Peptides against a protein of PDB entry 6D0Y. Designs and how they scored, part 6

Target 1, 225 residues: chain A of PDB entry 6D0Y
Amino acid sequence: ETEDHLESLICKVGEKSACSLESNLEGLAGVLEADLPNYKSKILRLLCTVARLLPEKLTIYTTLVGLLNARNYNFGGEFVEAMIRQLKESLKANNYNEAVYLVRFLSDLVNCHVIAAPSMVAMFENFVSVTQEEDVPQVRRDWYVYAFLSSLPWVGKELYEKKDAEMDRIFANTESYLKRRQKTHVPMLQVWTADKPHPQEEYLDCLWAQIQKLKKDRWQERHIL

## One batch from the design tools (peptide; aimed at target 1 S17 A18)

Design b1_p9_8_s3 (made by RFdiffusion4, then SolubleMPNN; from b1_p9_8, 4 letters changed)
Fold by OpenDDE base, seed 3:
Structure b1_p9_8_s3 (fold): chain B 225 residues (1-225), chain A 9 residues (1-9)
Amino acid sequence: as target 1 above (225 residues)
Amino acid sequence: SFEEKLSSL
């Protein structure tokens, strides 16, 4: 009975309520903490499941995990380990859409003080290092660059505040790769706006330009990427 | 409501 109630509460957090989301998350974190001695494994599994399967609630669940981590550091560590295992499994199964989402989720956990900034920098260094490997398909190199760049809206500000020199090196390596990679020939297709035609760009070049603008704007998002 | 369920635990 208690397990069913926990599942319902975890799945429905963030839905319509008379209370604020923050109040509900704090209350739920307290309930989950109290039940960890009896239901740790169940709670861990539930949180991993909703984190993976409900992408529309990404920030809700990263915040919840942040609150739980503040109450129980060991549980926070176990959750991160479980999510890293899930990322590895997704990559092994060629579930690249799930994998990139998990990287974004982990990125937002840095903002919630669950993952340390240096650890996330190390992960991104590992991703971008794939571009320097020989005999690796470009599609694989492109994916790791995409996973890195597409996660920066969630964590770029924090990483540059804590590890600016390391991030600049990663950016330099990324830029170098983007300049030398093979690009698909696209005829000059243009989106015509009033007075300024915009040529169609290759998707990684376009993403790179957007991230460079975001960086220039000090990671203050003014539009949805 | 969510808060009612939370309080019932």
Scores: peptide ipSAE 0.024, ipTM 0.698, DockQ to the pose 0.192
OpenDDE base, seeds 1, 2, 4, 5: peptide ipSAE 0.023, 0.024, 0.024, 0.024; ipTM 0.690, 0.698, 0.700, 0.698

Design b1_p9_8_s4 (made by RFdiffusion4, then SolubleMPNN; from b1_p9_8, 4 letters changed)
Fold by OpenDDE base, seed 3:
Structure b1_p9_8_s4 (fold): chain B 225 residues (1-225), chain A 9 residues (1-9)
Amino acid sequence: as target 1 above (225 residues)
Amino acid sequence: SFEEKLLSL
């Protein structure tokens, strides 16, 4: 395959095809594996780029990387390292929208057997530990809690299956922080239904409630959070 | 730095 052709294949995977998505991904993984000896750096860069710039294809590319990792473990490791570097760069650049997306992407890589569950737990422990930092803005603490909670729909099930005790500790620390953090006092907006008014809820409290429900439902999602 | 701890993955 030429470099231009590889780019086309990688960018267009998951689009309308006569074959199943799974078949297309397996086929593409085979093509990419065969071309690694000649185009490893190019393939790595392409995958990192599409992973970042095509969020609508998150699960497509995590699955593709999972398939490649199964074929070439070293390449999978290099990809994860590249994505971690990108996460660090996003944080340094205060690009928090990209950063939270990358955390979600890495979370889904756990499901694809690219990242080990203990490693992801360690990352989330580090995130929640920010809530214990002194002399830092609350917005910093809030963001890392948000990044953690908003990623759980993609990885919470796997982490609780393998590291339930550690996850419970993280949840306890998160809950403790949410109870003690400052909340902005503003007039509440309410949505009125035929039954009763529903008051506006603070965004992290709302997310926490949603995640608690998801956990109660054994991480089986019934609606988009 | 905190960001360097992310490399533990």
Scores: peptide ipSAE 0.062, ipTM 0.824, DockQ to the pose 0.017
OpenDDE base, seeds 1, 2, 4, 5: peptide ipSAE 0.059, 0.062, 0.059, 0.060; ipTM 0.822, 0.826, 0.821, 0.821

## One batch from the design tools (peptide; aimed at target 1 H5 C19 L28)

Design b1_p10_1 (made by RFdiffusion4)
Pose (drawn by RFdiffusion4):
Structure b1_p10_1 (pose): chain A 225 residues (1-225), chain P 10 residues (1-10)
Amino acid sequence: as target 1 above (225 residues)
Amino acid sequence: VSAVLEEYEA
């Protein structure tokens, strides 16, 4: 019964309401502490569900996990382990669109001080390391590069300031791979072949240009909540 | 917190 009260309470946080978003998260994180001794097992799988199925509300739930971790270290560990467990499950089942949501979630948890930045950089340079794998489809290399680049809008500022020597090695490996990719197939996927008024760019070249601009902008982006 | 508890009890 109270479990249902916990689920609908987690899913609806951040919707339109009289209270501010921050006031709602601080209040919700408080009640999840009180119910945690009895319902630790359930609260855990619910947060795992929203991290997998609600990427649009991503930053809302990483902050919530961040608050619970600052107050309860063992819960933060159990959750991160569950995320690593699910990331493997998703990659094994060929659910890559679902996996990028989990990688984005782990990345943003660095901003919430749940995951140390060095651990995240180590995972990313293993992602880009897939560009070196031989006898594998380009789409495989593309996805692991995509998971890295698409997470940077959230975690980019933090990972660079803390560790820029290894991040530049990653960017160097990334730029080297992007230049040697074959783009012969792009015309079959363009809605317009014309370059005017708007070019229809290959998705990785587009994301690369976007990330490099954000880099030149000192990693300041004004949209992500 | 009171507002969350009201929603919780509902």

Design b1_p10_1_s1 (made by RFdiffusion4, then SolubleMPNN; from b1_p10_1, 7 letters changed)
Fold by OpenDDE base, seed 3:
Structure b1_p10_1_s1 (fold): chain B 225 residues (1-225), chain A 10 residues (1-10)
Amino acid sequence: as target 1 above (225 residues)
Amino acid sequence: MEEILKEYNE
């Protein structure tokens, strides 16, 4: 069946081929575009599924979606809506690992010209604004900060190139929060008493330091973090 | 797009 064939094509993209990855993705985008009139919903579901199930192919599928979006911007929009809906569902289900991955996926869609930089900035602004919410547990605040920071390796360069002032404000707010948040769990996790040569840091503080370094390095990754 | 992305926090 055509549907089964589409599933196979989508799942296998990025595997070894005599052709370049770019060529394969372009070809697949063409095939999918041609089938959108009849199988849009199926294709949409398939792409959402593989995006979630195959995180190792994140950049492949974001690129594919980017190509599809260029061909059919309505489909691109629907895909983003579907992913946002999935993000909401993940949050409602307290599946925070999936949620943070989805944020990363959305972040990379900015690089693929599916999501505009201002839109992603707005999302991150909203994330960091959670730190200002009253009567909420710190774990909620921490998660949104984590979701923001952990996504920056995928999109920080683009966002700072286009929205540096806004990003700086978000960073300032993040830093402010990190300074004032409670770290009562750190002593329980501390394995060693010596801070040399590297101090043991709380996970968000550690991530913050890494992101600060990445920013300083103009978002050029030189080392595996 | 911006409006869609803002809804995540609700």
Scores: peptide ipSAE 0.025, ipTM 0.709, DockQ to the pose 0.019
OpenDDE base, seeds 1, 2, 4, 5: peptide ipSAE 0.016, 0.023, 0.019, 0.022; ipTM 0.581, 0.704, 0.658, 0.690

Design b1_p10_1_s2 (made by RFdiffusion4, then SolubleMPNN; from b1_p10_1, 6 letters changed)
Fold by OpenDDE base, seed 3:
Structure b1_p10_1_s2 (fold): chain B 225 residues (1-225), chain A 10 residues (1-10)
Amino acid sequence: as target 1 above (225 residues)
Amino acid sequence: MEEILKEYEE
């Protein structure tokens, strides 16, 4: 396949088809595997690009990478390395929304058997350890906690099944931080609100409550209409 | 925003 054709195939996977998504992904994985000897770098770049530009297809592309990793045991590692480099570049460029999405993408790669559960736990341990850094702004601490918590819907079940003790420690450290951090945004919004007074919850506290409920519900998400 | 900036190391 030509490079241009490969790009088209990768971008269009998951769209309406007469075949199942699984069948299409398996077919595409076969095509990409055959072209890896000649176009590995291009394929890596393409997959990184679509992962970033098409967040609605997150699970499609993580699954595709999982299939490729099963066919070529080195490819998954090279892809993860590329995504980690992209994460670092996003942080350096102050693209923090992209950065948090990339963490979520990496999280789902655990479900696709590309990243080992212990490695993901170690990453989250490192994130939450930022809350213990001295002489840093709270916004930095908050971001890494947010990156951790916002990724758990994609990987929390798997990590608790394999590393429950370590995850409990991370949760305890997170809870401890959330209790001691300053909450200034809620008061600011309250001063601006003309509506009847009602209980308001700060965004990280709200997220924490949602994750705690998700954990209690055995990591089964509810449908929101 | 700039206060968040630090290269992540595994």
Scores: peptide ipSAE 0.027, ipTM 0.670, DockQ to the pose 0.015
OpenDDE base, seeds 1, 2, 4, 5: peptide ipSAE 0.026, 0.026, 0.026, 0.026; ipTM 0.703, 0.687, 0.681, 0.689; seed 1 fails the geometry check

Design b1_p10_1_s3 (made by RFdiffusion4, then SolubleMPNN; from b1_p10_1, 7 letters changed)
Fold by OpenDDE base, seed 5:
Structure b1_p10_1_s3 (fold): chain B 225 residues (1-225), chain A 10 residues (1-10)
Amino acid sequence: as target 1 above (225 residues)
Amino acid sequence: MDYILELYNS
């Protein structure tokens, strides 16, 4: 009944419509807000599910959550809590690809005013601090650096505008780690260009170079992904 | 929300 209707609305947002995407999102936020008293748990679960399973709609759903957060601050908090819990569970289950995507999703929530910029900076400081841990596998250190760097296309601009000094410190620590770590050969994160293939490079070094370029271009480059 | 780190470390 109503639950099926809500699922349909949430899943289909962003599809072809007579109205603009912005109008549809605002309308859906209103509908969901009105149904929160009776269907909060269902709506929360649905949003968490589509956030995880429909990565092509990342910005659509972060925007939707942002609109909902503006209407109901408590619900926004519950959503963030749910996503953080899912991130932790993903890490515990060694689902690192899912975990990275969740960090990216959380990062974009900063742009939607759901997560405060200083809080995300603190999260990234915590990630990069893992590089200082003793007696841990390098793969652990590498993953947290990867999670940080790979999320910056979504939030780097906002974080530097709000916390440039702290971000510079994180970058310095990241650079220091990348210089001293043992390099491997994983070309997964290389930029795909049709006309000029680049030689294979260590994946974190490659990502670092891309992020440095993005930063230099004031976070306007569109060809990192 | 500005408590993401606290949630992550909980």
Scores: peptide ipSAE 0.040, ipTM 0.775, DockQ to the pose 0.020
OpenDDE base, seeds 1, 2, 3, 4: peptide ipSAE 0.038, 0.038, 0.039, 0.039; ipTM 0.764, 0.764, 0.767, 0.769

Design b1_p10_1_s4 (made by RFdiffusion4, then SolubleMPNN; from b1_p10_1, 7 letters changed)
Fold by OpenDDE base, seed 3:
Structure b1_p10_1_s4 (fold): chain B 225 residues (1-225), chain A 10 residues (1-10)
Amino acid sequence: as target 1 above (225 residues)
Amino acid sequence: MDEILKEYKE
């Protein structure tokens, strides 16, 4: 396939309804695998781009990468490395919205057998460990907790099935931090929502409550968070 | 940040 055609195929995957999505992804994975010897760098860049720019197709592209990883383990590794590098760049550029999405994307790669569950647990351990850093602003601590919690809908079930003890430790550390952190956003919101019957909950506390409920529901999501 | 973001792979 030509480079332009590859781009079209990658961008449009998941839009066809004649065949199952699984069949389409398997077919595309085969095409991409065949072209890796000649277009590896291009394919890698394309996949990274669509992963970042099309969040509505997150599960489509994580699945595609999973299929490619099964066919070419080294390529899967290179993709993960590229995404991690992009995550680092996003953080350096203070693009935290992109960064948190990338963490979510990486989280779903666990379900696609690209990233091992223990590796993801280690990442989250590192994230939550930031809450214990000295002489850093709370916004930094809050972000890593947010990145962790907001990714759990995509990977919490898998991680608790395989690493329940470690996850419980991370949860305990998270809860401990949430209890002691400053909640400066609540007063600001109350100024605008004083007419509401109930006090506005702080965003991390709200997210924590949602994740706790999700956990209690055995990670069966009924409603969008 | 670099210390946090290691290489991850199955």
Scores: peptide ipSAE 0.034, ipTM 0.754, DockQ to the pose 0.019
OpenDDE base, seeds 1, 2, 4, 5: peptide ipSAE 0.030, 0.033, 0.033, 0.031; ipTM 0.742, 0.752, 0.748, 0.745

Design b1_p10_2 (made by RFdiffusion4)
Pose (drawn by RFdiffusion4):
Order: C-alpha cells, then structure tokens, then sequence
Structure b1_p10_2 (pose): chain A 225 residues (1-225), chain P 10 residues (1-10)
C-alpha cells in the first residue's frame, strides 16, 4: 500500500506544483530516508525504473539519488551497482537506445557527487576504444562514440576541469575516428538533398560540431535544468 | 507523512 504511495510519489516529482522543484526534491528525499529502513529493496528498483524509462526527467532523478547518497553511502553504492548491472543487461539484449539513457544517468551522477570523475573518464576512454576494434560494424563504433558525446552536455564541464589530459586523448581519438568514417549512405536518409536553407547533417557530425562549440564556450550551456 | 506529501504535491 505504502509502496504504491512511494511509486506515484517518485514518478510525479517535478510536475507542476505550488512548491518549487528544489523544495519538492528536498522534501521527497527526506521521506525516502524515513521509509528506507523498511523499503530499501523497493525504493531501489523504483529509482532504477525511472533512470531507465524517464530520461526526459533525468536531472531531477540524479539530484534525488544524489541527496540520498550524501546521507546514505551504502544506498548510493547499491544503486550504482544496480545501474552497472542494468547497463550490461541492456547492451547484452541489444537495447542500445535504452543503454544511452543509463550512460547519461551515470554521467550526470558525477555532478551530484555520487560517482568520482576518474571512474567516469575511465569508462569513456573504453567506449572510444571501440573505435580501435577491428572487424566490427561502423554502427557499433558509432554508438559507443555517441554514448560518450551525448553524455557530455551534462557532465562535460566537470570531467574536463578535473581531468583534461586524458579527456584530450579521448577527444583526439574521437576526432580521428570521425574523419575516417564513410558517409556514402547519408543521401538515402536525407529528407532534403539540398543544402539550403538548412543542411540535413549526419547525426554524429552534427553532435561533434555541437560539442566542440560547447568546448569553445568553456562548457557553459544555458538550457539543461 | 506520505499522504501529507501527496496532498502538498497536488
């Protein structure tokens, strides 16, 4: 019964309400502490559900997990382990669109001080390392590069300031791969073949240009909540 | 506590 009260309470945080978003998260994180001794097992899989199925509300739930971790270290560990467990499950089942949501989530948890930045950089340079794998489809290399680049809008500022020597190695490996990709197929996927008024760009070249501009902008982006 | 918090959210 109270479990249902916990689920609908987690799913609806951040919706329109009289209280501010921050006041709601601080309050909700407080009640999850009180119920945690009895319902630790349930609260865990619910947070795993929203990290997997609600990527639009991503930053809301990483902050919530961040608050619980600052107050309860063992819960933060159990959750991260569950995320690593689910990331493997998703990649094994060929659910890559679902996996990028989990990688984005793990990355943004660095901003919440739940995951150390070096651990995240180590995982990313293993992602880009897939560009070196031989006898594999380009789409495989593309996805692992995409998972890295698409997470940077959230975690980009933090990972660079803390570790820029290894991040530049990653960017160098990424730029080298992007230049040697074959784009012969793009015309079949363009809604317009014309370059005017708006070019229809290949998705990785587009994301690359977007990330490099954000880099030149000192990693300042003004949209992400 | 939970019912109060739900009412606050509504």
Amino acid sequence: as target 1 above (225 residues)
Amino acid sequence: ELEELEEEME

Design b1_p10_2_s1 (made by RFdiffusion4, then SolubleMPNN; from b1_p10_2, 6 letters changed)
Fold by OpenDDE base, seed 1:
Structure b1_p10_2_s1 (fold): chain B 225 residues (1-225), chain A 10 residues (1-10)
Amino acid sequence: as target 1 above (225 residues)
Amino acid sequence: RLKEFEEKLS
């Protein structure tokens, strides 16, 4: 296969086809594996690019990487390393939208058996530990908490099944931070709104409540009213 | 790989 053809296949996977998505992903994984000796660097860059730039295909590409990792463990590791480097670069560049998406992508890779649960727990521990650092703006602390909480719909079930004690500690630290952080703007908004059944909440407090409910529901998502 | 991955996060 040519480099241009591989790019086309990777970009178009998951779109309308005469074959099932599962069969296409399995086939593409086989093609990519066979071409790694000649195009490893190119394939790595392509997968990182589509993972970052096509969020609508998140589960498609995490599944593809999962299949490829099963075929070539070393390449799967190199892909994860590249994604971690990209995450660090995004954070350094203050590209928080890209960064949070990358965290969600990495989270779903746990379900695809590409990243081990303990490694993801370690990442979340590092994120929440930022809340305990001195001389860090609250907006920065809030972002790491947001990145952690907003990723749990993708990986919370798996992490609690394997690392429940560690996750409980992270939750306790998160709750402690949310109680002590400054949120003076919320009371002012409540003056403008009079909704007793659904009082106005700060966005992290609201997200925290949603995640607590999700955890209580054993990580099974339901309709939001 | 687990240990290596954790080290990269540190």
Scores: peptide ipSAE 0.025, ipTM 0.735, DockQ to the pose 0.018
OpenDDE base, seeds 2, 3, 4, 5: peptide ipSAE 0.024, 0.025, 0.024, 0.025; ipTM 0.615, 0.730, 0.620, 0.623

Design b1_p10_2_s2 (made by RFdiffusion4, then SolubleMPNN; from b1_p10_2, 6 letters changed)
Fold by OpenDDE base, seed 1:
Order: C-alpha cells, then structure tokens, then sequence
Structure b1_p10_2_s2 (fold): chain B 225 residues (1-225), chain A 10 residues (1-10)
C-alpha cells in the first residue's frame, strides 16, 4: 500500500497542484526520507526509473534527489552509484540516446550539489580521452565528444567556476580531435541561393561552435541549442 | 504524513 503511494507521488510530482512545486518537492523529500528505513531499495529503483523514463522532468527529479541528498547523504551516494551503473549498462547495450541523457542528468546533479564538480570533470576527461584511443571506431569517439559537449549547457558554468584549468585542457583536446577527425564534405550539403551561400556545418562542428558561443556568453543561454 | 502530502499533490 505504502509502496504504491510512493510510486504515485514520485511519478506525479511536478504536475499541476494546489501547492507550489518547491513545496511539493520538499514535502516529497521528507516523505521519502521517512520511508527509507523500510523501502530504501524500492525508492531507489523508482527514482532511477523516473529519471530515465521521464526526461521532460529532468530538473524536477535532479532537484528532488538534491533535497534527498541533503537529508540523507548515504542515499544520495547510492543513487549516483545506481545511475552510473545504468549509464554503463546503457553503453554496453548500445542505447546511446539513453546514455547521453543520463550524462545530462548527472551533469545537472552537480548543480543540485549531489555530484562534486571534480568528479564530473573526471568523467568528462575520461570521455574525451577516448578520442586518443587507436582501437576505437570514430563513431564511438564522436559519441563521447557529443555526450560531453551536449551536457555543458547544464554544468559548464559550475565546472569553469571551480575547475577552469582542467576544463580548458579538455576543450583543447576536444578541439584538436575535431580538427583531425574525418567528416562528411560540408560543401555538398550547402544551400546555394542567389545571395551568399549558406554553408551547412557538420553536426559536431556545429555543436562545438554553439558551445564556444555559450562559453563566451559566460554560460548564459540566449537560444535553445 | 504520506497521506497528508498526497492530498496536497492532488
């Protein structure tokens, strides 16, 4: 009975309510904390599930986990460990869309004070280091770069505030890889008009340019990437 | 507590 209620509450949080979202999240965090002694495993599984299956509620659930982590540090750690395991499983199963979303989720957990900035930097260092491995296909290398770059809108500001030197190194390595990798000839995809040709940019080069602009704007988004 | 909170969410 209680387990069913918890599932319902976790799934419905962030939806239309008579109370504010902030109030509901605090309340839910309190309820979940109180039930951890009896239902820790169930709650952990539920949170992992909704984190994966409800991407539209990313910030809601990262905030919830942040609140829970503040109340119970051990549980927060177990949640992160579970999400990392899930990320590894997704990669092993070639579920790259799920994997990249999980990286973004973990990235936002840094903002919620669940994951330390140095830990996230280390993860990104590991991702970009794949580009230097000789026996890895380019499509795999490209994915890790994509996962890194596409997560920066969620965590770039925090990481540069605390680990600017390390981030600059990662950026330098990324730029070096993007320059030397094989890519489809962009000119063939250019839209030619009577005026100036509109060059199509390769997707990683395009993303790189967007992230460079975001960095220049001090990580304040003016446009949806 | 759970019941009270559930009521608030609905």
Amino acid sequence: as target 1 above (225 residues)
Amino acid sequence: RLDEFEKKLE
Scores: peptide ipSAE 0.067, ipTM 0.773, DockQ to the pose 0.872
OpenDDE base, seeds 2, 3, 4, 5: peptide ipSAE 0.032, 0.032, 0.025, 0.025; ipTM 0.725, 0.726, 0.562, 0.610; seed 2 fails the geometry check

Design b1_p10_2_s3 (made by RFdiffusion4, then SolubleMPNN; from b1_p10_2, 7 letters changed)
Fold by OpenDDE base, seed 2:
Structure b1_p10_2_s3 (fold): chain B 225 residues (1-225), chain A 10 residues (1-10)
Amino acid sequence: as target 1 above (225 residues)
Amino acid sequence: RLDEFLKKLE
């Protein structure tokens, strides 16, 4: 494949095809592997770009990277490094929406055997440890907790299978923080006036509850079932 | 402060 075609192939993977997605991904992985000697940098850039800009294809690209990593472990490492750099840059630039998405992407890479579970646990430990830091704005603490919790749907199962004790510690610390942090509750917008209006649950508390439920359900999600 | 831990992912 030529360089020009690589972009098209990468960007269009997962779209309607006569073949299965799995087949297409395997095929594309093979093509990319073959072209790495000539177009490694381009392929790396393309994959990083689509990983960031096409969130609707998150699992497609994590899978693709997983397949490619299996074929070329070195490239997989380079990709992870690139994504980590991007995460760092996003954080430094206060692009927290991008950053949290990148965390989710990295999380799913654990499922694809690109990132080791212990490494992800370590990252989450670091995230949650921010809540224990003194003289740090709560908004920052909240974000790291959010980044952690919101990523668990993509990696919680794997992490608990391999690092349950460590994850439990992280959860305990998270729970402790959530209990003691300042909460802002937003009144629920109701069509009808009620005697006892039910305010909306605080967003992190809500997320925490959802994650706990997911954990209780052994990380089985309804949309996957 | 995250650099060290993020490097572990590499």
Scores: peptide ipSAE 0.030, ipTM 0.752, DockQ to the pose 0.018
OpenDDE base, seeds 1, 3, 4, 5: peptide ipSAE 0.027, 0.017, 0.028, 0.016; ipTM 0.730, 0.604, 0.738, 0.600

Design b1_p10_2_s4 (made by RFdiffusion4, then SolubleMPNN; from b1_p10_2, 5 letters changed)
Fold by OpenDDE base, seed 5:
Structure b1_p10_2_s4 (fold): chain B 225 residues (1-225), chain A 10 residues (1-10)
Amino acid sequence: as target 1 above (225 residues)
Amino acid sequence: SLKEFEEKLE
């Protein structure tokens, strides 16, 4: 396969096809595996790029990476390293929107057997530990809590199945922080409507309530966020 | 996700 052809295949996966998505992903993984000896670096770069530029295909590309990792055991690690590097760069550049998306992407990689559950727990422990740092602006503390909580819809089930005690500790620390932090009154854009009017909450308090509900529902997304 | 895909194959 040529580089142009590989790029086209990677970009087009998940689009309308006569075959199932799963079949197409398996097929693409096979094609990419065969070309790894010649185009590994290019394939890694392409996947990193499309993962970042096409957020609507998050689960498609995490699955693809998972399939490739299953075929080539070191591929997933190299991809994760690249994504972590990008995360660090985004944080350094104060690009917090990109950073939070990358955390979410990494979270779903746990479900694809690319990242081990303990490693993701450790990352979240590090995030929540920022709330305990001295002389740190609250905006920084809030962002790490937001990054943690907003990623749980993608990985909370797996993490509680594997590391429930550690997750409970993280939740306790998060709750403690949310209770003691200075709350701001930021209006939220209401995308979804509910039958019963509800007073707007501070965005982290609202997210916390949503995650608590999700946890209570055993991580089954039964409610509209 | 791959996990979901694999679970369907089991």
Scores: peptide ipSAE 0.028, ipTM 0.612, DockQ to the pose 0.040
OpenDDE base, seeds 1, 2, 3, 4: peptide ipSAE 0.027, 0.025, 0.025, 0.024; ipTM 0.619, 0.634, 0.628, 0.625

Design b1_p10_3 (made by RFdiffusion4)
Pose (drawn by RFdiffusion4):
Structure b1_p10_3 (pose): chain A 225 residues (1-225), chain P 10 residues (1-10)
Amino acid sequence: as target 1 above (225 residues)
Amino acid sequence: SVAEELLAEK
């Protein structure tokens, strides 16, 4: 019964309400502490559900996990392990669109001080390392590069300041791969073949240009909540 | 305050 109270309470955080978003998260994180001794098992899988199925509300739930971790270290560990467990499950089942949401989630947890930045950089340079794998489809290399680049809007500022020597090695490997990709197929996927008024760009070249601009902008982006 | 409201709802 109270479990249903916990689920609907987690799913609806951040919706329109009289209280501010921060006040709601601080309050919700408090009640999840009180119920945690009895319902640790349930609270865990619910947070795993929203990290997988609600990427639009991503930053709301990483902050919530961040608050519980600062107050309860063992819970933070159990959750991260569950995320690593699910990331493997998703990649094994060929659910790559679902996997990028989990990678984005693990990355943003670095901003919440749940995951150390070096651990995240080590995982990303293993992602880009897929560009070196031989006898594999370009789409495989593309996705692992995408998972890295698409997470940087959230975790980009943190990972670079803490470790820029290894991050530049990753960016160098990434730029080298992007230049040697074949784009012969793009015309079949363009809604307009004309370059005016708006070019229809291949999705990775577009994301690359977006990330490099953010880099030149000192990793300051003014939209992500 | 928000926690108290949630506990009242419970």

Design b1_p10_3_s1 (made by RFdiffusion4, then SolubleMPNN; from b1_p10_3, 3 letters changed)
Fold by OpenDDE base, seed 4:
Structure b1_p10_3_s1 (fold): chain B 225 residues (1-225), chain A 10 residues (1-10)
Amino acid sequence: as target 1 above (225 residues)
Amino acid sequence: SVAEELLKSR
């Protein structure tokens, strides 16, 4: 495959097709694997780019990376490293919306067996540990809690299946922080379930409540009524 | 680094 053709294939995966998505992804993974000897850097850059620029295809590209990782473990590692670098760069540039999305993307890579559950738990432990930092603005502490909580819909089930004790500790620390932080009322971010009314809450409190409900429901989201 | 924890194991 030519470089340009690879770009087309990567960008268009998941679009309307006569074949199943899984078959297309498997096929693409095979093509990409075969071309790694010649186009590794390009493929790596392309995957990183689409991962960042096409959030609507998050699960498509995490799955693709998962398939590639299974075929070429080293490439999977390089991809993760690249995404981590991008996350760091986003944080340094104060691009927090991109950063939180990247955390979510990395979270879903756990489901795709690209990132080990213990590693993700460790990252979240580090995130929540920021709440214990002294002489830092609350916005910093809040963001890392937000990044953690907002990623759990994508990885909470897996992490609790494998690291329930550690996750419970993270949750306890999160709850403790949320109780003591300064609060400002904001609209609810979203509703995971509509079977019960929700009071007006601060955005992190609201998110916390949503995640608690999700956890209670064994990480299975209900249809919104 | 917070993000570097992802590389501890895969």
Scores: peptide ipSAE 0.045, ipTM 0.791, DockQ to the pose 0.020
OpenDDE base, seeds 1, 2, 3, 5: peptide ipSAE 0.042, 0.040, 0.038, 0.038; ipTM 0.784, 0.774, 0.766, 0.766

